# Designs tried in a protein design run: peptides against a protein of PDB entry 3J47. Part 37

Target 1, 121 residues: chain A of PDB entry 3J47
Amino acid sequence: IRLTNQLKSLKGLQSKLKDVVEYLDKVINKELPINHTILGKLQDVFNLLPNLGTPDDDEIDVENHDRINISNNLQKALTVKTNDELMVIYISNLVRSIIAFDDLIENKIQNKKIQEQRVKD
Target 2, 69 residues: chain B of PDB entry 3J47
Amino acid sequence: YEEKEESNLAATKSMVKIAEQYSKRIEEEKELTEEELKTRYVGRQDPKKHLSETADETLENNIVSVLTA

## One batch from the design tools (peptide; made by RFdiffusion4, then SolubleMPNN)

Design b1_p12_8_s4 (from b1_p12_8, 5 letters changed)
Fold by OpenDDE base, seed 1:
Structure b1_p12_8_s4 (fold): chain B 121 residues (1-121), chain C 69 residues (1-69), chain A 12 residues (1-12)
Amino acid sequence: as target 1 above (121 residues)
Amino acid sequence: as target 2 above (69 residues)
Amino acid sequence: SRLSELLRDILK
C-alpha cells in the first residue's frame, strides 16, 4: 500500500511536470499567455523541492551521502540512503527467514520424534 | 497524491527509527534463538513456539520496513 | 553447528 501510494504520487508529479513543460513551451512560442496562478504554484513547488537541476552543487553532495534527498544530486544522495535502507531491510528479512527456517526445522524434528514414538507405541 | 507524499515523509522518518530498532530487533531475535536452544533441552514445545512467533513478528516488521522504504 | 545438525535431522 505505501509503495503504491508513493508510486502514484510520483506519477502525478511527473504528469504535472510534463504539463508545465508543455505550457512553458507554448508561452515561449507566444501561443498562450502566462498563467500567473499556475506559475506561482509551480514556483512554490520548486521552492519546496530541494535544488533539482543545478549541476554546481557537486561539492556539497559528497558529504551528504548518508541522507536521501529527492533532487539529482539530492537524488544520488537519496539513492544511496535508499540503497542502504533497502540493504538493511534485505539483511533483516534474511535473518528473519533463517530464524523461521530454524524453527520450522526444529518443529519438523519434534513432529518426527512424536510420530516415531507413536509407531513404537 | 498529497496524502501519499505525507505518508512517504512519515515513512522516511519511520525508516530512521527502524534502523535503530533493527539493532534492538536483532538482539531480541538472538535472545529468542537462545530460548529455543534452551527449550530443546527441556522438551517443552511452548518455549520453541514462542521463539518462532517472535522471529516471525521480527520478520514481519522488517518486511513492513522494507515496504516503507 | 546446531543449525546444520538441525537441517540434517529435518532432511532426514
Scores: peptide ipSAE 0.390, ipTM 0.829, DockQ to the pose 0.009; fails the geometry check
Fold by OpenDDE base, seed 4:
Structure b1_p12_8_s4 (fold): chain B 121 residues (1-121), chain C 69 residues (1-69), chain A 12 residues (1-12)
Amino acid sequence: as target 1 above (121 residues)
Amino acid sequence: as target 2 above (69 residues)
Amino acid sequence: SRLSELLRDILK
């Protein structure tokens, strides 16, 4: 459910971004007038986005280390953090799986011993 | 879309918390494994069961974290 | 080692 919602949100964002790009292209080509409201919203979005491709992105990378890849340079540091988080989750899952298997094996061994005892009785 | 975005944002925040908790969960999982080892040696089923349950819970939480990431 | 032993025991 959560993954599906996240994916849906990402798809929605992608579609919206595509629409914005198409709109901007039309404005550049003088096919449509400039919509100031849309531009204002886009500007707000860009201001909320991590700085893309600026040298100062490295400093921002430290502060935004925990955020998912929204912007490329800041995204590198953020990507590293995301990767580290994913690695931790992966390792945790592996460890849990190993423990679960160990328990399963032990349970099976115990069950076998019980069955062997029942056969001897 | 907005509801899912909000859920995703909450999930992301939760993942950060989960990362911190993950270290703790890994330790808890290790403790469970040790209990299983001890239970196997002592022949007591209860500690092993508890370890298994804790390991399963830790695994489930990690899966949820992965799904949230 | 114990896990391996357990696996062997499960397979038996």
Scores: peptide ipSAE 0.398, ipTM 0.842, DockQ to the pose 0.010; fails the geometry check
Fold by OpenDDE base, seed 5:
Structure b1_p12_8_s4 (fold): chain B 121 residues (1-121), chain C 69 residues (1-69), chain A 12 residues (1-12)
Amino acid sequence: as target 1 above (121 residues)
Amino acid sequence: as target 2 above (69 residues)
Amino acid sequence: SRLSELLRDILK
């Protein structure tokens, strides 16, 4: 469900960006007037999004530590955070698997002991 | 799209919580393992079963966390 | 070590 929602949000953003590009192309070609409302919203999005256009590797604003797939430079920092989180989850799963195996082994041992006792009786 | 955004935000917050819960879950898993060891020596099958169940629950929570990430 | 012991016990 969450992954599906993230994918839907990404698809929505992609569609909007495509529409903006198409609109901008039409404006450049003088086919349509500039929609100030759309541009304003886009500008707001760009202001809220860390600088997408200039991948300045150095100006990763450390402040937005939120793991959300935000824009490219922030996305690098976020990618690192996401990677770390995935690693933690992976390790956790491994630990749980090991515990489950230990339990399985113990169960088998107990079953064998029970069988041996039954044979002796 | 808005519902998805809200879900993603909730998921992100949940991930932070999951990280905290993960440490707690690891400790709970250790406790269960100790109980299983004790149960193995005492011949009481019940503590071992409980440990296995807790380990399974911890695993499930980790899987959900991965899916949420 | 514990897992190994458990494995040995299962094999017995």
Scores: peptide ipSAE 0.378, ipTM 0.827, DockQ to the pose 0.009; fails the geometry check
Fold by OpenDDE base, seed 3:
Structure b1_p12_8_s4 (fold): chain B 121 residues (1-121), chain C 69 residues (1-69), chain A 12 residues (1-12)
Amino acid sequence: as target 1 above (121 residues)
Amino acid sequence: as target 2 above (69 residues)
Amino acid sequence: SRLSELLRDILK
């Protein structure tokens, strides 16, 4: 269920992104006015998304290069953090699995002891 | 699409919490193992079973956290 | 050690 929802979300995001690109192309070509509501939502999404280093092509000013580097650094830092979190979760899962196996083995041993006692009686 | 985005955001927040809870979960797991050891010496299955169940729940939570990440 | 003891008990 969770994986399916994630895939559906990703597909939806991809479709929306495609629509945005198409809209932006139409705006660049002066075929459609800029929908301010869509742009506002996109800006909100971009602000919430780790700065995917898509430089907005427009202002080539020298300040943008530093911002792009900062954005890339932020994205990299977020990626590293995510990887670390995944590693921690993985280790935790392994530890829990080991404990579960230990308990399973203990339960089996106890069951065997009970059976042996019943046979002796 | 919005529902999935919300789910991903919730998952990310959960991951941060999981990192903090990880140490606690490891400690809880160790405590359960110690209780199982004690129960083994006492010869009563009930405490061991409870420890095992708690460990399983902890494992399940970790798996869910991994899937959410 | 506990796992090892458990394994021994299963084998018995």
Scores: peptide ipSAE 0.390, ipTM 0.834, DockQ to the pose 0.009; fails the geometry check

## One batch from the design tools (peptide; made by RFdiffusion4, then SolubleMPNN)

Design b2_p13_1_s3
Fold by OpenDDE base, seed 4:
Structure b2_p13_1_s3 (fold): chain B 121 residues (1-121), chain C 69 residues (1-69), chain A 13 residues (1-13)
Amino acid sequence: as target 1 above (121 residues)
Amino acid sequence: as target 2 above (69 residues)
Amino acid sequence: SKKLEEELLKKLQ
């Protein structure tokens, strides 16, 4: 279930990225005028991509630059938060590994002591 | 896609909860290590084993949390 | 803790 949902989200993101590419291609081909505001917003979205599903350019009212900036800031904040969470998880895993290693060492020491006692008997 | 988005939102909320739990898990891991140290000095194998098991459980939970993130 | 771990490693070895 979780993997399926992640895959679906990834597919949705992929579709949105494709739409962005198509828009950029239209601009490059001079089918659409270069809108600097859209490009700026798109760049912001790309910089924020770790945090936000790329909004479909067709749904982004180009005139609402402020909303895109807010969305970008939110995405950046979410990315930072995600990075912090990942760091915490990483540290926790390291700590668990260290504890597990300590236990392994102790178990090995105990096993050696038991073997030494058996040899003396 | 909508169902996945809802699932991702739920997962994100779960991640926040996991982050809180993570801090608690780190503390639990420390406690396990202290118990193991005490067991080493006392020569009692059982407390050390229990500490090790709890550390392993804490590690497993963190891995699951990372995979869920 | 690190010193103890090192001692344990030495004992294992």
Scores: peptide ipSAE 0.437, ipTM 0.830, DockQ to the pose 0.006; fails the geometry check
Fold by OpenDDE base, seed 3:
Structure b2_p13_1_s3 (fold): chain B 121 residues (1-121), chain C 69 residues (1-69), chain A 13 residues (1-13)
Amino acid sequence: as target 1 above (121 residues)
Amino acid sequence: as target 2 above (69 residues)
Amino acid sequence: SKKLEEELLKKLQ
């Protein structure tokens, strides 16, 4: 369910980005007037999205390191933080998996002992 | 999309809480492993099974947490 | 304990 919701969100974002590109192309071709309200909301989204598109702006504003926002340079720092969190979760899953496997092995050993006892009786 | 963004934000806040709970869950899992070890010596199958089930539930919760992150 | 468990698993196979 959770993975499906994330995938659905990503697909929705992709569709919205495609619609924005199509809208911008229509504006460039003078087919539609610039809808200032849509552009304003898009600009707000782009401003909230750390600069994904411009590779050149070196100003890594150091202060906002803590908040998980997806945009590229800040996204790199956020990606590092996300990677660290994912790594902790991964290690946790590995530990749980190891414990579960140890229990499965023990259960298998017990089942074998029970079967051996039944064959002797 | 907004509901999902709110869900992701809530999930991220929950992940910080989950990290703290994870440390606590690791300790609980260790305690269950000790009980399983003790149960192995006492010959009672039930505590060992319960420990295994708790470890599995802990794994599932971690997997869901990773998928939410 | 782990080694013993591995040996027992090998015997189960």
Scores: peptide ipSAE 0.425, ipTM 0.829, DockQ to the pose 0.005
Fold by OpenDDE base, seed 5:
Structure b2_p13_1_s3 (fold): chain B 121 residues (1-121), chain C 69 residues (1-69), chain A 13 residues (1-13)
Amino acid sequence: as target 1 above (121 residues)
Amino acid sequence: as target 2 above (69 residues)
Amino acid sequence: SKKLEEELLKKLQ
């Protein structure tokens, strides 16, 4: 469910971005007038988005390092965070697998003991 | 889309919480393993089964956390 | 305990 919602949101964003690109292309080609309202909203969105194009390390507010956000430099920090989270998940799964394996061994040992008792009876 | 975005934000916050809870879950998993070991020595199957089930639940929660990441 | 379990598992094989 959560992944599906994330995918839907991403698809919606992708569709909207595509529409914006198509609109911008039409404006550049002078086929349509500039819709100032849409452009203003897009500019607001871009202003809220960390600058995707400027790799300058200096403006990366330390607070944003912990959250998965869209911008490439922020994305690097976010990628590191995501990698750390994935690593934690991987380790967790490994630990659970080890426990499950231990339980399987114990169950097998118990089953063998039960069989040995049945043969003695 | 907005509902999904809100869900993703909630999921991200939940992941941070899950990371904190993960340490507790590891400790709980260790406790369950000790109970299984004790149960093996005592010859009682029920506590061992419960430990195994709790370990499985812990694994499931980690998988859900990965899917949320 | 793990070592003991491994030994028991080896006996079961």
Scores: peptide ipSAE 0.428, ipTM 0.829, DockQ to the pose 0.005; fails the geometry check
Fold by OpenDDE base, seed 2:
Structure b2_p13_1_s3 (fold): chain B 121 residues (1-121), chain C 69 residues (1-69), chain A 13 residues (1-13)
Amino acid sequence: as target 1 above (121 residues)
Amino acid sequence: as target 2 above (69 residues)
Amino acid sequence: SKKLEEELLKKLQ
């Protein structure tokens, strides 16, 4: 369910971005008048988007590296954070698998002992 | 789309909580393993089963966390 | 304890 919702959100965003690109192309080609309200909203969206293109944000405070930052620098930081989270989940799954395996071994040992006792009787 | 965005935000908050819970779950898993070890020494099947169940629950929670991620 | 368990598993096989 969550993955499906994320995928749907991404698809919706992709469709909206495509519509924006098509609109911008039509405006550039003078096929449609510039809608200032749409452009203002797009500018707001771009401003909320992490600055993909400005090189000077070297000073992004090191402390926020652990937070999934959506900006290109932020997106890189977010990607790193996501990778770290995935690593933690992976390690956790491995640990659980090892514990489950240990329990299986114990169960097999017990079953063997029970069978050996039944053969002696 | 808004519903999915809300779901993603909730998932992200859940991931942070999962990370904290993950540390706790790792400790619980270790405790269960110790109980299994103790149960092996005592020859009681029940503590071992409980450890295995807790380990499985910890694994399931981690898998759900990965899938949410 | 883990080593002992591994040895026991080897014996069960």
Scores: peptide ipSAE 0.444, ipTM 0.836, DockQ to the pose 0.005; fails the geometry check

Design b2_p13_2_s1 (from b2_p13_2, 9 letters changed)
Fold by OpenDDE base, seed 1:
Order: structure tokens, then C-alpha cells, then sequence
Structure b2_p13_2_s1 (fold): chain B 121 residues (1-121), chain C 69 residues (1-69), chain A 13 residues (1-13)
């Protein structure tokens, strides 16, 4: 459910961004007037998004280890943290699966012993 | 869309708490392993079942944490 | 800490 909601939000954002780009291209070509209300809301959204760094400044080694997902350059550092967190969760799930399998095997062995005793009686 | 965005924000806030809970879950998992060892020695079904149930609960909590990540 | 938990798990197997 949650992952599906995130994907739906991302798809909605992508569609809206595409519509804005197409609108901006038409305004540049003088085919349509600028809709100030849509542009204002979009600017507010962009200001709330951590700066998708313009591709030109190569060197910002921002060592900010500590914060999580969503947007590309800050998202690379955040992706490392998220990858570490996902790795921890994966390992924890693996550990629990192993414990559950061990218990299942032991229960199966006990059940087999009980069946063998019942066949001897 | 907005409800999903709010859910993602709540999830992100929950991730900080997950890191703290993860340390506690590791401790709980160790306790489970100790109880399993004790149950193997006692040969009684009841302690093993309780250990298995606690391991499963711990697993479910981690899966929910992954799904919230 | 995580490696120790993994080692304890491996011992329980």
C-alpha cells in the first residue's frame, strides 16, 4: 500500500512537470500567455525541494551523512544513508527468517519423532 | 496524491525512530536466541513456541519498518 | 555491534 502511494505521487509529479515544461515552451514561442497562478505554485514547490543542484558546480563534496531520500544531488548522499538503512533492515529480516526456519525444522523433527512413536504403538 | 505525500513524510519521520528501534530489536533477537538454546535443553514444547512467536513478531516489525523506509 | 549479532545468529544455526 505505502509503496504504491509513493509511486502514484511520483507519477503525478512527473506528469505535472511535463505539463509545465510543455507550457513554458509554448510561452517562449509566444503561442500562449503565462499563467501566473500555476507558475507561482510551481515555484513554491521548487523552493521546498532541496536544490536539485544545477549540473555546473562539480565540487560540492557535502559530507552530510545523516539525512534520507528524494532529490538527485542531496539524494546521492541521502541514498547512501538510505542504502545503509535498507541494508540493516534486510539483514534483520534475514536473521528473523533464519530463526523462523530453525524453529520450523525443530518442530518438524519433533513431529516426526511423535509419528514414529505412534507407529510403534 | 496529497495523502500519499503525507504518508511518505510520516514514513520519513518514522525512519529516525526505526534506527533507535533497530538497536532494541537486535537485543530482542539475542534474547530469543538465548530462549531457544534454553528450550533445546529443557525439551519442553512451550518455551520453543514462545521463542518462535517472539521471533515472528520481531520479523514483522522489521518488515513494516522496511515498508516504511 | 551488527557483526556481533550476525555472529551470534550464525552460532545459533
Amino acid sequence: as target 1 above (121 residues)
Amino acid sequence: as target 2 above (69 residues)
Amino acid sequence: KLEEVLKELQKAL
Scores: peptide ipSAE 0.473, ipTM 0.851, DockQ to the pose 0.007
Fold by OpenDDE base, seed 5:
Structure b2_p13_2_s1 (fold): chain B 121 residues (1-121), chain C 69 residues (1-69), chain A 13 residues (1-13)
Amino acid sequence: as target 1 above (121 residues)
Amino acid sequence: as target 2 above (69 residues)
Amino acid sequence: KLEEVLKELQKAL
């Protein structure tokens, strides 16, 4: 469910971005007037989005910590964090798999003992 | 779209909580494994089954956390 | 910490 919602949001954002690009192309071609309201909202979104542009070298002030998917430079630090989180999840899954295997082995041993008892009767 | 964004925000907050819960779940998994060991010696099936079920629940919660990440 | 938990889990297995 959550992944599906994230994918739906991303698809919606992609569609909206495509519409904006198409709109901008039409404005550049003088086919349509600039809709200042849409552009203003987009600018607000871009201002809230950490710079998607090519990181020029200097002022990567590292501070803002945690949350994964917003923008590319933040995405590098976030990619490291996401990698760490994925690693923790992977290890967790391995641990659970090991526990499940232990239970399976134990169940198999018990079943074998029950069969051996039935053969003696 | 907004509902999904809100869901993603909630999910991200849940990820922080999941990291804390993960540490707690690891401890719960250890307790279960100890109970399985004890049950193996006592020959009683019930504690082992409960341990296995709790391990499975812990696994499911981690998978959901991964899918939410 | 996580490795210790894994080792304890492995010992319990």
Scores: peptide ipSAE 0.479, ipTM 0.846, DockQ to the pose 0.007
Fold by OpenDDE base, seed 3:
Structure b2_p13_2_s1 (fold): chain B 121 residues (1-121), chain C 69 residues (1-69), chain A 13 residues (1-13)
Amino acid sequence: as target 1 above (121 residues)
Amino acid sequence: as target 2 above (69 residues)
Amino acid sequence: KLEEVLKELQKAL
């Protein structure tokens, strides 16, 4: 459920971003007037987003390494951290699975011993 | 979309809590393994079952953490 | 640290 909701949010953001790009392309081509309200909201979103887009200014300090794959340059550093976090979670799941398997094996051994005792009686 | 955005924000807050819980879960998993070892010696099913249950809870919590990341 | 925990878990197994 939670993953599905995150995926839906991400898809919604992707769709909105695509619509904006398509709108900007139409404005550049003089096919449609600029929707100032959508552009203003998008600009606000871009200002709140870590400066992800423009590769040109060299000095973008790599500082905020933390979060999920949102956008391109800060996104690379954030992607690495997200990947590390996902790896930790994956390893933890493997560890839990190993423990659960160990318990199953031990339960199976105990059940065999009980059956062998019942056959001797 | 809005409901999912709110859910994603809640998920993000949960990730911070998950990092703290992860350390506790690792310790809980170790305790379970120790209880299994003790159960092998005592021959009583109860400690082993408790260890298995705590390992399962730890696994579920990690899965939820992966789903929230 | 994580690898050590995994090794300890493997030894307990």
Scores: peptide ipSAE 0.475, ipTM 0.847, DockQ to the pose 0.007
Fold by OpenDDE base, seed 4:
Structure b2_p13_2_s1 (fold): chain B 121 residues (1-121), chain C 69 residues (1-69), chain A 13 residues (1-13)
Amino acid sequence: as target 1 above (121 residues)
Amino acid sequence: as target 2 above (69 residues)
Amino acid sequence: KLEEVLKELQKAL
């Protein structure tokens, strides 16, 4: 359910971004008047997006490193963090699977011993 | 879209919490393995079952974390 | 640290 909702949100964002690009192309071609209200909302969205501009060298503030891929250099650092998080999750899943498998093996061994005792009996 | 965006924001906040919980889950998983070893040595099924259940809960929480990431 | 925890867990299994 959560993954499907995230995918739907991402698809919605992608569609909206495509509509904005198409609108901007029509404005550049003078086919449509500049809608200042749409541009203002788009500007607000861009201002809320972490600066997609070339990071001026100085403030790679380590704190924003945790949030998902918005822009390529910040995105590269964020990709490293996301990869580390995914690696941790993968390792945890592997460890849980190993523990569950060990328990299953032991349960099978115990069940086999119980059956062997019942047959002797 | 908006309801799903709110769900994704909640999921992202949950992911930060998952990183903290992950360290705790690793410790809980270790405790389960120790209880299983003790149960194997003592021949008592009960501690081993509890270890298996906690390992399964830890696995489920990690899967939910991956699905939220 | 995490790899060490994994090795300990793997050793306990």
Scores: peptide ipSAE 0.490, ipTM 0.857, DockQ to the pose 0.007

Design b2_p13_2_s2 (from b2_p13_2, 9 letters changed)
Fold by OpenDDE base, seed 5:
Structure b2_p13_2_s2 (fold): chain B 121 residues (1-121), chain C 69 residues (1-69), chain A 13 residues (1-13)
Amino acid sequence: as target 1 above (121 residues)
Amino acid sequence: as target 2 above (69 residues)
Amino acid sequence: LLDEVLEELLKAL
């Protein structure tokens, strides 16, 4: 469900971005007037999105290191965080797997003991 | 789209909580393993079964957390 | 403890 929702949001953003690009191309070609409202909203979105376009400005504001989904430069720092989170999840799964194996081993040993006891009877 | 975005935000907040819960779950899993060991020595199957069930539940929760991440 | 469990498992196999 969550992944599906994220994918849906991403697809929606992609579609909207495509529409904006198409609109901008039409405006450049003088086919349509600039819709100031859409552009303003898009600009607001871009202003809220950490600077996608300028890779060079070093001021990766250290504070927003934590949030996974935002723009590419933030994405790099976020990618590290996401990688760490995935690593923790992986380790967790391994630990659970080990515990499950221990339980299986113990169950098997118990079953063998029960079988040996039955053979002695 | 908005519902999914809200779900993703909630999921992100949940991940922080999951990390804390994960530490707690690891401890709970260790406790279950100790109970299983004790049960193995005592020959009582019940504590061991409970430990196994709790370990499985912990595993499932981690998998869900990973899928949510 | 884990090693002992593993050893017991191996014996059960």
Scores: peptide ipSAE 0.407, ipTM 0.830, DockQ to the pose 0.005; fails the geometry check
Fold by OpenDDE base, seed 1:
Structure b2_p13_2_s2 (fold): chain B 121 residues (1-121), chain C 69 residues (1-69), chain A 13 residues (1-13)
Amino acid sequence: as target 1 above (121 residues)
Amino acid sequence: as target 2 above (69 residues)
Amino acid sequence: LLDEVLEELLKAL
């Protein structure tokens, strides 16, 4: 459910961004007037997004490694944090699986011993 | 779309809490291993079952944490 | 203990 919601949100954003680009191209070509209301809402969305757009600033401030999500430069630092969190969760799941397997094996061994005793009686 | 965005924000906040809970989960896992040890010596089926159940609960909590990331 | 459990698992398979 959660991953599906994230994917749906991302797809919705992508579609909207494409529509805006197409609209801007039409305005530049004088085919359509500027819709000020849509443009204003889009600007607000862009201002809330961490800086997606500047490829040139080399100063990836090393300190922001600890915070998680979505925008490419911040997303690299955020990707590292997300990767670390995912690794911790993965290791924890492996450990729990190993414990669960150990318990299953022990239960199986006990059941086998009980069956062997019943065959001897 | 908005419901998913809200869910993702809630998930991100939950991740911070998961990091704190991770240390607690490691301790819970150790307690499970100790209970398994005790059950092996006592030869009673009941303590072993309880340990297995606690291990499963710990695993489920980790999976939910991963899905929340 | 973990190694013993793993060995018992392998025997039970």
Scores: peptide ipSAE 0.423, ipTM 0.840, DockQ to the pose 0.005; fails the geometry check
Fold by OpenDDE base, seed 4:
Structure b2_p13_2_s2 (fold): chain B 121 residues (1-121), chain C 69 residues (1-69), chain A 13 residues (1-13)
Amino acid sequence: as target 1 above (121 residues)
Amino acid sequence: as target 2 above (69 residues)
Amino acid sequence: LLDEVLEELLKAL
């Protein structure tokens, strides 16, 4: 359910971005007048997005390196954080699986020992 | 779409908390395995069962964290 | 200890 909702949100965002790109292309080609309200909202969205494009501002503070999926350079640091989080989740799942297997093995050994004792009796 | 975005944002915040909780969960899982070993040594079923249950809960929480990531 | 438990589990299978 949660993954499906995230995927739907991402698909909705992708569709909206595609519509914006198509609109911008039509405005550049002078096929449609510039809708200032839509452009203003897009500018607000871009201002809220971490600066994707300009490599020159040196002050990418090392502290924001750990946060996930926002814009490309920040997105690299964020991708590293997402990878670290995914790695932690993967290791945790492996550890839980190993413990669950250990318990299953021990339960099976105990059951076999009980069965052997019942056959002797 | 918005409800799913809010759910994803909550999930991402939960993932940061899950990373901290994950370190703690790995420790809880180790404690569970030690209790199983002690239970095997002492022959008492109860500590072993508790360790298994804690390991299962830790596994479930990790799966939920992966699904949230 | 975990390896011993795994080995015993493998023997029980």
Scores: peptide ipSAE 0.429, ipTM 0.845, DockQ to the pose 0.005; fails the geometry check
Fold by OpenDDE base, seed 3:
Structure b2_p13_2_s2 (fold): chain B 121 residues (1-121), chain C 69 residues (1-69), chain A 13 residues (1-13)
Amino acid sequence: as target 1 above (121 residues)
Amino acid sequence: as target 2 above (69 residues)
Amino acid sequence: LLDEVLEELLKAL
């Protein structure tokens, strides 16, 4: 379910980006007037998107460095945070897996003992 | 799309809480392992089953956290 | 303990 929702969100973002590109092409070709409201919202989204496309602009806003894994320079800091979170989750999964394996082994041992007792009777 | 973005934001906030809970979960996992150890000595299956169930629940929560991350 | 559990699991298979 969650992976499917993430994939659906990515697909939706991709579709929206494609629509924006198509809209921009139509505006450049003077086929449609610029919808200022949609463009403004898109600009806000782009401004909230850490600058993916312009590697050159130095102003890494320091304050957002800790939180959000979205775009290139900020995305590097965000990638570090995401990497740390993934590492914690990975370690947690390993620990749970080890415990689950221990229990599985113990259950198997018990089942074997029960079978051995049934053969003796 | 918006519903999923909201879910991702909620998930990220949950991850911070999960980091704190992770330390507690490790401790709970240790307690379960100790109960399994005790159950091996006592020969009673019930504490071992409880430990296994808690370990599984801990694993499931971690998987959910990874999927949220 | 884990090794013993693994051995028991292997025996049960």
Scores: peptide ipSAE 0.422, ipTM 0.838, DockQ to the pose 0.005; fails the geometry check

